Peptides against a protein of PDB entry 5T59. Designs and how they scored, part 15

Target 1, 112 residues: chain A of PDB entry 5T59
Amino acid sequence: TTPTMQSTSLLTEHLGYPPISLVDDIINAVNEIMYKCTNAMEKYLMQRNIIGKKDFSDEIKIGTAKLESLLENSVDKNFDKLELYVLRNILSIPSDLLEENRFRLLHHEKLV
Target 2, 90 residues: chain B of PDB entry 5T59
Amino acid sequence: EHIRFQRLVQVCNKALEESIRKLQSWEKIHECFPNYGQTREGIENLTVCQQQVIKLWSNLSRVEFDAIFHERSIEEKLNQLDDLINKARS

## One batch from the design tools (peptide; aimed at target 1 D80 Y85, target 2 K14)

Design b2_p13_3_s2 (made by RFdiffusion4, then SolubleMPNN; from b2_p13_3, 4 letters changed)
Fold by OpenDDE base, seed 3:
Structure b2_p13_3_s2 (fold): chain B 112 residues (1-112), chain C 90 residues (1-90), chain A 13 residues (1-13)
Amino acid sequence: as target 1 above (112 residues)
Amino acid sequence: as target 2 above (90 residues)
Amino acid sequence: ELDKEWEELDKEL
């Protein structure tokens, strides 16, 4: 299930930012890291592209592109799962505490 | 008592580990370089490259995620959230 | 525990 507006507002007040902002930071970071890794791999191998008298530059470019695609797909899937998990199970308020009386209590505690 | 931040760290590690899993397979690496990997030097280069990429992945993710957690004060905020919830239930 | 929860997410994506 998706978070309610009530949960989002309470968590935003508590965190000082919307819960989704944390997830966005994480996803942006891993995407940057991913391309740094694949770029490093390509550069390393391209510096070692000639073995004997044969130039493997084309194979290296194709191969690293395949690995990049593989990593992209895996990152997308796993961090979609992460997003869902974080918003549902970590940055969440139990439904029983979203009733009128307890909602006020949580809000009051933040203000005091 | 405080469980949410621990869960955050765990799920981040899980996502990172699962994302890099296929690159940890030598067979997957070799498949991408079928002729290059038939040479002795090619195998050596691919081996080093694989190890370096995995280490780079691990190190960069640790540094960047820790920075995010610090900038967002997420451990403190999640601990406070746990406390608020526990207090409301008592 | 997390592993179980993690696998369950596959059904939703």
Scores: peptide ipSAE 0.648, ipTM 0.952, DockQ to the pose 0.804
OpenDDE base, seeds 1, 2, 4, 5: peptide ipSAE 0.646, 0.646, 0.645, 0.647; ipTM 0.952, 0.952, 0.952, 0.952

Design b2_p13_3_s3 (made by RFdiffusion4, then SolubleMPNN; from b2_p13_3 with E7K E8K L9I)
Fold by OpenDDE base, seed 3:
Structure b2_p13_3_s3 (fold): chain B 112 residues (1-112), chain C 90 residues (1-90), chain A 13 residues (1-13)
Amino acid sequence: as target 1 above (112 residues)
Amino acid sequence: as target 2 above (90 residues)
Amino acid sequence: SLDEEWKKIEEEL
């Protein structure tokens, strides 16, 4: 189920920021890390591109690009899953507590 | 009692682990460098490279995610959320 | 469990 506007408002008040902001931070971080990893790999291999008087630079560039694409696709899929899990199971308020009386109680407790 | 932050750590680890899984496959690495990997030195270089990338992935993720969690005070906030929910149900 | 929920989400995406 998708989080309601009501739950989002309550969580935003509680957190001091919208729940999605946390997910955005995580996704931005992993994307940065991903490209740092692939860049490091390319740099390492390009410094070792000559073997037996043969230059493997082109193969290294193509190969690292393939691995980058592979990692990129995997990151996209798995962190899409993470986003849904976090918003559904972590940054969520049980539906039974979103009823009128329970809603007021949670809001009151936050303000007290 | 407090379960949400534990879940957050777990799902982050899960996503990171699943994302790097294919790079942990030597076969996947080797197939990207078919001629380079036919040389002794090439195999050695690829082996070291694979290990270094995996370690870099793990270390950077740990540092960056911990920083995010701290900046967002997420452990405290999630614990408070658990407490509020439990109190409302009591 | 996490794994079970993960699989469910995977099926939804």
Scores: peptide ipSAE 0.695, ipTM 0.953, DockQ to the pose 0.891
OpenDDE base, seeds 1, 2, 4, 5: peptide ipSAE 0.694, 0.695, 0.692, 0.694; ipTM 0.953, 0.953, 0.953, 0.953

Design b2_p13_3_s4 (made by RFdiffusion4, then SolubleMPNN; from b2_p13_3 with E11K)
Fold by OpenDDE base, seed 1:
Structure b2_p13_3_s4 (fold): chain B 112 residues (1-112), chain C 90 residues (1-90), chain A 13 residues (1-13)
Amino acid sequence: as target 1 above (112 residues)
Amino acid sequence: as target 2 above (90 residues)
Amino acid sequence: SLDEEWEELEKEL
């Protein structure tokens, strides 16, 4: 179920870039989005840190940090799954097409 | 006929959905702000914050992922891959 | 289905 070097080479030729590059783009994007979200949350609440006469700044900082960690862990887990799924099931070449004659066909179609 | 790009979109949505799931829990949000959330204003602020974060997550991910897919021409490439596979099996 | 495949991935990771 692990992608072969041959599959990677063929897909790289087809895509114009290694399959992992797409996954890297996706993961980098979601990480950036994640921190934008948590930063926005912290800023929103810190602008509303005083209720009545009580300052909740410390609680807000701790709470938002906890939520950030929670989101980080979830993103890591789920996008590890995504990476595995994409490379295994989407950016993959069936084994029957990696046979000599089928391999040649794919290569020929690319070059002709 | 063409299935790979659809699957890519689906799995991206799945990962995004599962990643934000815990933030959709009011209980988890509230427990992080136990005293702040005991005030009326605090509850209101947390409610708005939760809603806005989820919307921001959804909107940013849509825009950024669409940009990636466009820059990588992935729909076209995956459709071509489907065609090549189907042709080879014919 | 994707959901089923997703659950299987969790077992592997």
Scores: peptide ipSAE 0.647, ipTM 0.952, DockQ to the pose 0.830
OpenDDE base, seeds 2, 3, 4, 5: peptide ipSAE 0.645, 0.645, 0.644, 0.646; ipTM 0.952, 0.952, 0.952, 0.952

Design b2_p13_4 (made by RFdiffusion4)
Pose (drawn by RFdiffusion4):
Structure b2_p13_4 (pose): chain A 112 residues (1-112), chain B 90 residues (1-90), chain P 13 residues (1-13)
Amino acid sequence: as target 1 above (112 residues)
Amino acid sequence: as target 2 above (90 residues)
Amino acid sequence: STYTDEELEEWFE
């Protein structure tokens, strides 16, 4: 289903937070991991940048950064689909409920 | 009957697996370090990275998401939502 | 970026 304002309004009430806030926590979380991994990988190599008698510091900075940017694209790509797949299929509303009052059951849930 | 939360786990894992796939390929890894990878020690060091980075990627994301799913009780909110739409359709 | 439902289903599979 396509998201609507009633679903955003109702799901915000059921969840206690807007449906997108969960998606923010995920995107924000994976990005932090992405950089934490690349920074960890660069330092592992920089203290191993000299093999034999040659210094590969330049190649490592370029390589670690050249990898980081490829994840920035792939992650931004794959987690936008998640942002979409979730708001359409998981935090989702059928027609059975907004055609004939979903408000009854949510109000009914909070009380009885 | 509880089907929506398991989906949330499936879609998160799905996004992560695709997010890291290019790093599982030794080729693209060596492309970023062509000269450095032509040394024995360089090959050994790069192997230690991709295998550890992947493990770090998997572990950090697994722990946080499980934590996020806890702080927002999403497994329950969705289980309440799954079994609630069924009561409505009935 | 925008994606259709069919593209999302293929991506998910």

Design b2_p13_4_s1 (made by RFdiffusion4, then SolubleMPNN; from b2_p13_4, 4 letters changed)
Fold by OpenDDE base, seed 1:
Structure b2_p13_4_s1 (fold): chain B 112 residues (1-112), chain C 90 residues (1-90), chain A 13 residues (1-13)
Amino acid sequence: as target 1 above (112 residues)
Amino acid sequence: as target 2 above (90 residues)
Amino acid sequence: MEYSDEELEEWFS
């Protein structure tokens, strides 16, 4: 299930930023890394596009595009799972501590 | 005692590992370059390319994720969260 | 404490 507003508020206070911000940083980073990898692959192969008398430039471009798509799909799938797990199980407050008395205690400890 | 940050690291590593898994398949690589991969030189180039990409993926992710964790002070914050939760339950 | 790949896969489920 989705984290509660109360949990998000408490965690935001504790972290100094919303929990989702960390996930966003991670996802943005992996996306950047992904394209750096595919770009490097394309450049490497394009520098080696001619073998003998044959020019494989077109095949290289198509092939690297296919691999990029494959990687994109995998990144999307796995980091969507990561986002869900992090927000539910790592950056979360147990429900029993969100009760009135425990909630106040936790909040008080953070402010004092 | 402190478990959340360790879990964060582990889940990040798992996501990274699973994301690159397809590129670790030589068959998948070769399928994308059917004619290029019919040449000896092409196979050599693809082999090196595959290895380099995987290394680049690993190195960049390590550096970038460590930077994020540092900038967000996430280890400290998660340890504190563990402590707060444990204290509240005691 | 380190979790196995199987345990991590369960986490993603």
Scores: peptide ipSAE 0.289, ipTM 0.939, DockQ to the pose 0.089
OpenDDE base, seeds 2, 3, 4, 5: peptide ipSAE 0.288, 0.275, 0.275, 0.282; ipTM 0.938, 0.938, 0.938, 0.938

Design b2_p13_4_s2 (made by RFdiffusion4, then SolubleMPNN; from b2_p13_4 with S1M T2E E13K)
Fold by OpenDDE base, seed 1:
Structure b2_p13_4_s2 (fold): chain B 112 residues (1-112), chain C 90 residues (1-90), chain A 13 residues (1-13)
Amino acid sequence: as target 1 above (112 residues)
Amino acid sequence: as target 2 above (90 residues)
Amino acid sequence: MEYTDEELEEWFK
């Protein structure tokens, strides 16, 4: 199940930011890294585009684009799973702590 | 005792590893460059390129994720969360 | 505590 609004509020108070913000940072970072990697690949091969008397520039561009697409799909899939896992299992508050008596403990710790 | 941060690190590593898995396949790389990869020099270039990209992926992710974890103070916050949960259950 | 790849895969489900 998805995290409750109550859990999100408490975690936001504890973290100083919404839990989703951490995931957003991670996802943004991996996307940036992904494009840096594919760009590096293209640049490396384009510097080596001529072998013998043949120019492979077009094949290199198409090939690197295909690899980029493969990587994009894989990143999307795996980091969607990561997002769910982090929000449900790491940045989560057990149901017993959401009870009134234990709910006060989290607030008390912040106020002290 | 403290379990949440180590799980965060592990799940991040898993996601990164699974994301790059297809690029670790020489067959997948070669399929994208069928004519280029028929030349000796092309194979050599693709081999080096593949290795370098995988290393770049690993190095950049390590640096960037560590920076995020530091900026968000997530290890400390998750440890505190573990402590709060354990305390509440005591 | 360190988890195996198999255990992590189960986490993603």
Scores: peptide ipSAE 0.284, ipTM 0.939, DockQ to the pose 0.089
OpenDDE base, seeds 2, 3, 4, 5: peptide ipSAE 0.241, 0.236, 0.239, 0.259; ipTM 0.937, 0.937, 0.937, 0.938

Design b2_p13_4_s3 (made by RFdiffusion4, then SolubleMPNN; from b2_p13_4, 4 letters changed)
Fold by OpenDDE base, seed 5:
Formats: C-alpha cells, structure tokens, sequence
Structure b2_p13_4_s3 (fold): chain B 112 residues (1-112), chain C 90 residues (1-90), chain A 13 residues (1-13)
C-alpha cells in the first residue's frame, strides 16, 4: 500500500525532511557511482586499446556502452524496488496508529 | 527492538548486490568484446577491469551511503520511530 | 509490515 498524507506529514515532522528525500539521495548516489564505474572501465580499456598491431578502440567504446546500458537497466529495476520497500515498510507508520486516538498520541509525544 | 535501520541497510545492500550481479558474469563481459577477448592480453585486461569495477562499486557505495545516513541522521530517527511505535502499542 | 529475510528476498525476485 502507498503511504498516506498523514503518515508523510508525521514522518516529515519527525525526520525534518520528507521520507522521499532519503530515497532520492540514495538513488542519486548510486547513479553517480554507476557512471563513475563505467567511465573508469572505458578509460582503463582505452589505455589498452592496442594489442599487437590491432586497434580495438571502436570495439571498446561499443562494448563499454553496452555494459553501461546493462547496468543502468539493473540499477533502475532494483532501486525502484528499493524505493517501494523503504517507503512502505521502513519509512512508514502502521495504519492502526493513524487512527484518531493513536494519531494524537504520536503528536503528543513529539511535543512533550 | 530496533528493526527499521537494520532493514534499511539490508535493502540497500540487496539492491546494490542485485544491480552488479550481471557485471559479475564473465560471459556477459566477454560477449561485449568478442574480438578483444580473443586475445591473451585482452582477456587479462578484461579480467582486471571486471574485478576493479566491482571493487569500485562496493567501496564507493559504502562510503556514499554511510555519508547519506549520517547527514540524514537516519539511524537515530528510525530508532526513535521504533520506540514511538512500541510505546504507542504498549 | 514484514521484516523477515525471506520477505526481503522475495521482494527482489
């Protein structure tokens, strides 16, 4: 189930930021890391593009691009799952505690 | 008692592991460099490259995710959330 | 909410 407006508000107050902001940080970080990895791979191989009398520069560029695409697809898939898991199971308030009386208790505890 | 932060770390690790899994396949690496990988030197270079990329992936993710968790104070906040929920249910 | 390792594994299948 998707988080409610109430849970988002309560968690935002508790965290000092919206829950989605943490997920955004994580996803932005992994994307940066991903491109650093693929860039490093291309540079490493391009420094070793000549073997014997053959120049493999074009093959290296195409090959690294294919691997980058493969990694991009995997990152997108798995971190979409991560986002859903985090927002539903970790950065969430159980529905029973969002009922009227318990909702007040959470606010009360925050203020005391 | 405190469960949410532990699960956050676990799900992050799981996502990272699953994301890099295909790059851990030598077959997938080799098929992207069909002629380069038919040379002795090419195989050696690809082998080193694969290993270094996986290490870089692991090291960078550890450093960056720890920094995020620290900046967001997420361990403390999730522990407090666990405590609040447990208290409300008591 | 389920916090079992099995549930997490199934989530990524």
Amino acid sequence: as target 1 above (112 residues)
Amino acid sequence: as target 2 above (90 residues)
Amino acid sequence: MEYSDEELEKWFE
Scores: peptide ipSAE 0.608, ipTM 0.947, DockQ to the pose 0.159
OpenDDE base, seeds 1, 2, 3, 4: peptide ipSAE 0.068, 0.051, 0.176, 0.371; ipTM 0.929, 0.929, 0.934, 0.940

Design b2_p13_4_s4 (made by RFdiffusion4, then SolubleMPNN; from b2_p13_4, 4 letters changed)
Fold by OpenDDE base, seed 4:
Structure b2_p13_4_s4 (fold): chain B 112 residues (1-112), chain C 90 residues (1-90), chain A 13 residues (1-13)
Amino acid sequence: as target 1 above (112 residues)
Amino acid sequence: as target 2 above (90 residues)
Amino acid sequence: MEYSDEELEEWFK
């Protein structure tokens, strides 16, 4: 189920930051890693672009672009699932505990 | 007792693994370089390239994700959350 | 406690 405002507020207090911020960090990191990987691939092959008398530079550029697109699509799909899972199942508070007694526990532990 | 952080690590690993799966396919790599891959030297270069990219993906993700987890103190926070929930249910 | 890939897939739903 979708996280409630109440859960978000309580978790933000507990974490010191909104739950979505963790997911944002993860997604930003994997995107950066993705482009570093594809860039490295292109550069490696471009250093080896000539075989015999033939220059494969154009093919390498097109090919690496295709692989980048493939990886982008896969990253988007899988980390969208990750976002939903994390917010729903990890950074979540069971509905039965979203009561006054739960609030007191969080505040008590924070003050002690 | 403590389950949330373990799940976080598992789902991150799963997402990373599934994301790189298609690049682990030689067929997918080769079809992107149809003429280059018809040469012996080209095949050798593509093989090394594929291996290096997969290693880079794995190494960078490990380092960066661990850094995020540390900066966000997420293991401690999730363990505390587990404890609070268990206490509330006791 | 460890979860299989199949279990994780179900969790994504």
Scores: peptide ipSAE 0.267, ipTM 0.938, DockQ to the pose 0.092
OpenDDE base, seeds 1, 2, 3, 5: peptide ipSAE 0.271, 0.262, 0.237, 0.279; ipTM 0.939, 0.938, 0.937, 0.939; seeds 1, 5 fail the geometry check

Design b2_p13_5 (made by RFdiffusion4)
Pose (drawn by RFdiffusion4):
Structure b2_p13_5 (pose): chain A 112 residues (1-112), chain B 90 residues (1-90), chain P 13 residues (1-13)
Amino acid sequence: as target 1 above (112 residues)
Amino acid sequence: as target 2 above (90 residues)
Amino acid sequence: EERFEEVEEWFEE
């Protein structure tokens, strides 16, 4: 289903937070991990940048950054589909409920 | 009957697996370090990275998301939503 | 719509 304002309004009430807030926590979380990994990888190599008698510091900075940017694209790509797949299929509303009052059951849930 | 939350786990894991796939390929890894990878120690060091970065990637994301799913009780809100639409359709 | 179909195909993989 395609998201609607009633679903955003109702799901915000059922969840206690807008449906997108969960998606924010996920995207924001994986990004932090992405950089935490790349930074950890660069330092592992920088203290191993000299093999034999040659210094590969330049190649490592370029390599670690060249990898980081490829994840920034792939992650932004794959988690936008998540942002879409969730708001359409998971935090989703059928027609059975907004055609004939979903408000009954949510109000009914909070009380009885 | 509880089917929506397992999906949330499936779509998260799905997004992560695709997010890291290019790093599981030794080729693309060596492309970023062509000269450094032509040394024996360089090959050994790069192997230690991709295998540890992937493990770190899987672990950090596994722990946080399980935590996020807890702080927002999403497993319950969705189980309540799954079994609630059924009561409505009935 | 096309974007969502891509997401469906992606998820089915």

Design b2_p13_5_s1 (made by RFdiffusion4, then SolubleMPNN; from b2_p13_5, 6 letters changed)
Fold by OpenDDE base, seed 5:
Structure b2_p13_5_s1 (fold): chain B 112 residues (1-112), chain C 90 residues (1-90), chain A 13 residues (1-13)
Amino acid sequence: as target 1 above (112 residues)
Amino acid sequence: as target 2 above (90 residues)
Amino acid sequence: DEELKEVDEWFEK
């Protein structure tokens, strides 16, 4: 299940930003890192593309693309899980505290 | 007492670790370069490349994630959230 | 570490 609107509002007020924004930052960062890694790999191997009298440039390009795809799939899978975990278990307010009396307490504590 | 930020760090590390796991497999690396990897120099280059990529992955993720956590003040905010929840239940 | 254990178990699902 997804977080309630009430929970999101309270957390946004507390954090100064919506909870999803943190997850977005994390995912954007790992995507950037991913492509930096694969680019570095391709560049490194392309500088070493000739072994003896054979040119392996085409194989290197195809191979690095395959590894990039492999990494992309893994990143997508694992960070989708991360997003769910963070929003449900870390950036969340327990349901019992969303009751009227406790909700007011939490909100009041923030403002006082 | 304060558990949420610790969990955030742990889940981030876990996701990063699992994401790079397949690149840690020499067999998977070699399969992508079947002819290149049949040469001595090719094997050497692939070995170095694999090691460097894994290190780069680790170093960049540490720096970037720490920067995010700092900019979002997430440790402080999560600690405060823990305190608020504990207080409400007391 | 209980938190780590919980994360591990969750990721294995």
Scores: peptide ipSAE 0.586, ipTM 0.948, DockQ to the pose 0.153
OpenDDE base, seeds 1, 2, 3, 4: peptide ipSAE 0.173, 0.176, 0.577, 0.168; ipTM 0.938, 0.938, 0.948, 0.939

Design b2_p13_5_s2 (made by RFdiffusion4, then SolubleMPNN; from b2_p13_5, 7 letters changed)
Fold by OpenDDE base, seed 5:
Structure b2_p13_5_s2 (fold): chain B 112 residues (1-112), chain C 90 residues (1-90), chain A 13 residues (1-13)
Amino acid sequence: as target 1 above (112 residues)
Amino acid sequence: as target 2 above (90 residues)
Amino acid sequence: DKEYEEVLEWFNK
C-alpha cells in the first residue's frame, strides 16, 4: 500500500522533511559504503597482484568487478524492501487516525 | 510504548546483513578469482580481504547511519509519533 | 520479539 498524500503531508509537517528523504539518505549512504568496500578490495589485491612471477592484475580487476555486481544486486534488492517497509510501517499514519476527528487532533497537537 | 525507532534500527540492520551475505561466502569469493585462488598467497590475500571488507562494511554503516539518524532527529520524531498515536487511541 | 521475528521473515520474502 502506497502512503496517501494526506499521510505524507502530515509526516512532512511532523518531521520537517518528506519521509522519503530519510530513505534517500540511507540508500545514498549504503551505496557510498558499497563502493568504498569494493574499491578497498581492488586496491588491496592490486598491491598483491604478482605471485610467483605471474601477474594476476587482469583477473583481479575482473573478479572485483564481479563481486561489485553481486553486492550491487543484493543492496538494490534488500534496500528496496527496506524502503517499502519504512514508508509503509514506520513512517506512516494509521488509517484510524486519518479519520476526520482523529485527523483534527493530530493537527491540533502540531499547532500548539 | 516507543516501538517505531526500534523497528527502524532492526530493519536497517537486517537489510545490511542480507546485503553482505553473499560476500561472506568463501565459495563465491573464490569463484571470482579462480587462478589467483589456486595459489597459497592468493588464498591468504583473499581471506584477509574478505574479512576486512566485511568489517569495513559493518563499521562504516554504523557510523553513517547513526549520523543520518542524528541529523534527521528520527528517534525523537518517531517517539513523538508513537506518543501521538497512543494518545489518540486512549 | 526475536529481532522482530527476523523482521517478519525479511518482509515476507
Scores: peptide ipSAE 0.764, ipTM 0.954, DockQ to the pose 0.150
OpenDDE base, seeds 1, 2, 3, 4: peptide ipSAE 0.364, 0.375, 0.757, 0.234; ipTM 0.942, 0.942, 0.953, 0.938

Design b2_p13_5_s3 (made by RFdiffusion4, then SolubleMPNN; from b2_p13_5, 4 letters changed)
Fold by OpenDDE base, seed 2:
Structure b2_p13_5_s3 (fold): chain B 112 residues (1-112), chain C 90 residues (1-90), chain A 13 residues (1-13)
Amino acid sequence: as target 1 above (112 residues)
Amino acid sequence: as target 2 above (90 residues)
Amino acid sequence: DEELEEVEEWFEK
């Protein structure tokens, strides 16, 4: 269930930004962190790519790419869930407060 | 009384924990480096790498998420939202 | 919403 336009407008007014913007910040941050982690992993192993005169560079590149994909899938899945939860349960206004009388009260409280 | 910000922190932690879970599996790590992981030195390197990545994940996420929460003033805003809702229901 | 229900259960503490 998607939030109503009214709910979004009220929350935007309250927050000073659309609710989705917070989620976007979180998702963008975790994506950045994810790639920093995978990059660090690859670099660490590539500095240790030769063992017993055998070069494992190709295996390391392939392996780290696989782990990156695995992490990407997990991040996408879990943070999609996070987005849904946040917008539904945290950045939400109860339906009873969206009624005309309650709506006026909410605006009144904000303006006073 | 104030519950929304606590829930936000909890759900963020949950998402982060679940996202890194697969990298916490030694078996999955080893499977990605089958020949490298057959060497003693390779195993040692992978072990350290795994530990460091998990720590990096934890540290960066804490710092970045706290920064977001601060920049968006989300704790204050969510507390205010809780107060408004509670007042309206009273 | 089935997806919402699953998410609610997943994040419920």
Scores: peptide ipSAE 0.180, ipTM 0.937, DockQ to the pose 0.601
OpenDDE base, seeds 1, 3, 4, 5: peptide ipSAE 0.179, 0.163, 0.170, 0.165; ipTM 0.937, 0.937, 0.937, 0.937

Design b2_p13_5_s4 (made by RFdiffusion4, then SolubleMPNN; from b2_p13_5, 7 letters changed)
Fold by OpenDDE base, seed 1:
Structure b2_p13_5_s4 (fold): chain B 112 residues (1-112), chain C 90 residues (1-90), chain A 13 residues (1-13)
Amino acid sequence: as target 1 above (112 residues)
Amino acid sequence: as target 2 above (90 residues)
Amino acid sequence: DSELEEVDKWFEQ
């Protein structure tokens, strides 16, 4: 199920930041890591681009680009799943706690 | 008792694992370098490269994600959330 | 719980 505005508000109050901010941090981090990895791969192979008097630079550039694309697609897919999972199952408030009495309890705990 | 932070760690690990899975395939690596990979030295270089990238992926993700979790105090906050929910249901 | 059943069969929903 999709998080409600009420859940988001309560969680924002509890966390000190919107739940989506955590997901954004995670996704931004993995994207940065992804490109660091692919860059490292390209650099490593480009330092070893000549074998037997043959220059494989063009093949290396194309190959690493293909792997980067492959990784990008996989990261996008899996971290979209992660985002949905986190927001639905981790950073969520059960519906019964969104009722008036339970809502007051949560709010009271924050204020006291 | 406290389950949400554990789940967060687990889902992060799963997403990271599945994201790098295809790079763990030698066949996938080799097919991107069809001529380079036909040389002995090329195979050796690709092998080392593959291993290093996977390790780099793992190490960087651990460091960065732990930093995020710390900066966001997410373990504490999720534990508190678990406690609130359990209290409300008691 | 086997990593939460591999995170619910890697999150089938």
Scores: peptide ipSAE 0.607, ipTM 0.949, DockQ to the pose 0.150
OpenDDE base, seeds 2, 3, 4, 5: peptide ipSAE 0.603, 0.603, 0.597, 0.593; ipTM 0.949, 0.949, 0.949, 0.949

Design b2_p13_6 (made by RFdiffusion4)
Pose (drawn by RFdiffusion4):
Structure b2_p13_6 (pose): chain A 112 residues (1-112), chain B 90 residues (1-90), chain P 13 residues (1-13)
Amino acid sequence: as target 1 above (112 residues)
Amino acid sequence: as target 2 above (90 residues)
Amino acid sequence: SFEEEWEELEEEL
C-alpha cells in the first residue's frame, strides 16, 4: 500500500513515534558502523604500511577512502529501498480500515 | 499469523547483506590496493581486514538493530498490528 | 515474492 496521512497519523499514535523515526534510527545507525569499520581498517593497515623497505601509506589512504565511498553509495542505495519497502509493506494500512474507521479499533485498543 | 515483524528482520538483514557484498569479493579489494596486494604480507594483511570488517559489520549492526527494536517495541507494535487487522477483517 | 518486490523498488529508484 502507498502511505497516506491517516496511516502516518494513526501509526504515529499507535507507535508513539512517526513511522519514519524507526527508519532514521536504522540509517543513522548503519552509517555510524560504516565509518567505524573503515576507520578501523585504515589504522590496521597504516601501522602495517611498510612491507620490506617500501612505504605504501599513500596507496592505503587512497584505497581505504576508495572503499569508503563505494559503501556510501551502496548503503544509501540499499537503505533507501528499505525506507520504501518498510513504509509501503510493514508500517502499512489496507483499505478495509480507512474506508470504514480504523479509529474505532485504535481507540478501542487504548481503552478496554 | 504474526508475520510483519519477521519481515522487518528480513528486510534489515537483506539490506545489510547487499550493502557489504562488494567487500566480500577479493578482486575489488585487491583493486583498491594493487601494489600493496602484490606483496605476500600485503595479501595476508588484506585477508585479515575483509574477514574482520565483515564480521565487525555483521556484529555491530546485529547488536544495534536488536537494541533499536527493543527501545521502540517494534516487535510488539507490529504483532499488535498483525493480529488487529485480522480481528477487523473478521 | 519478496525478492521481486525488492527488485521493483530498485527499478523505481

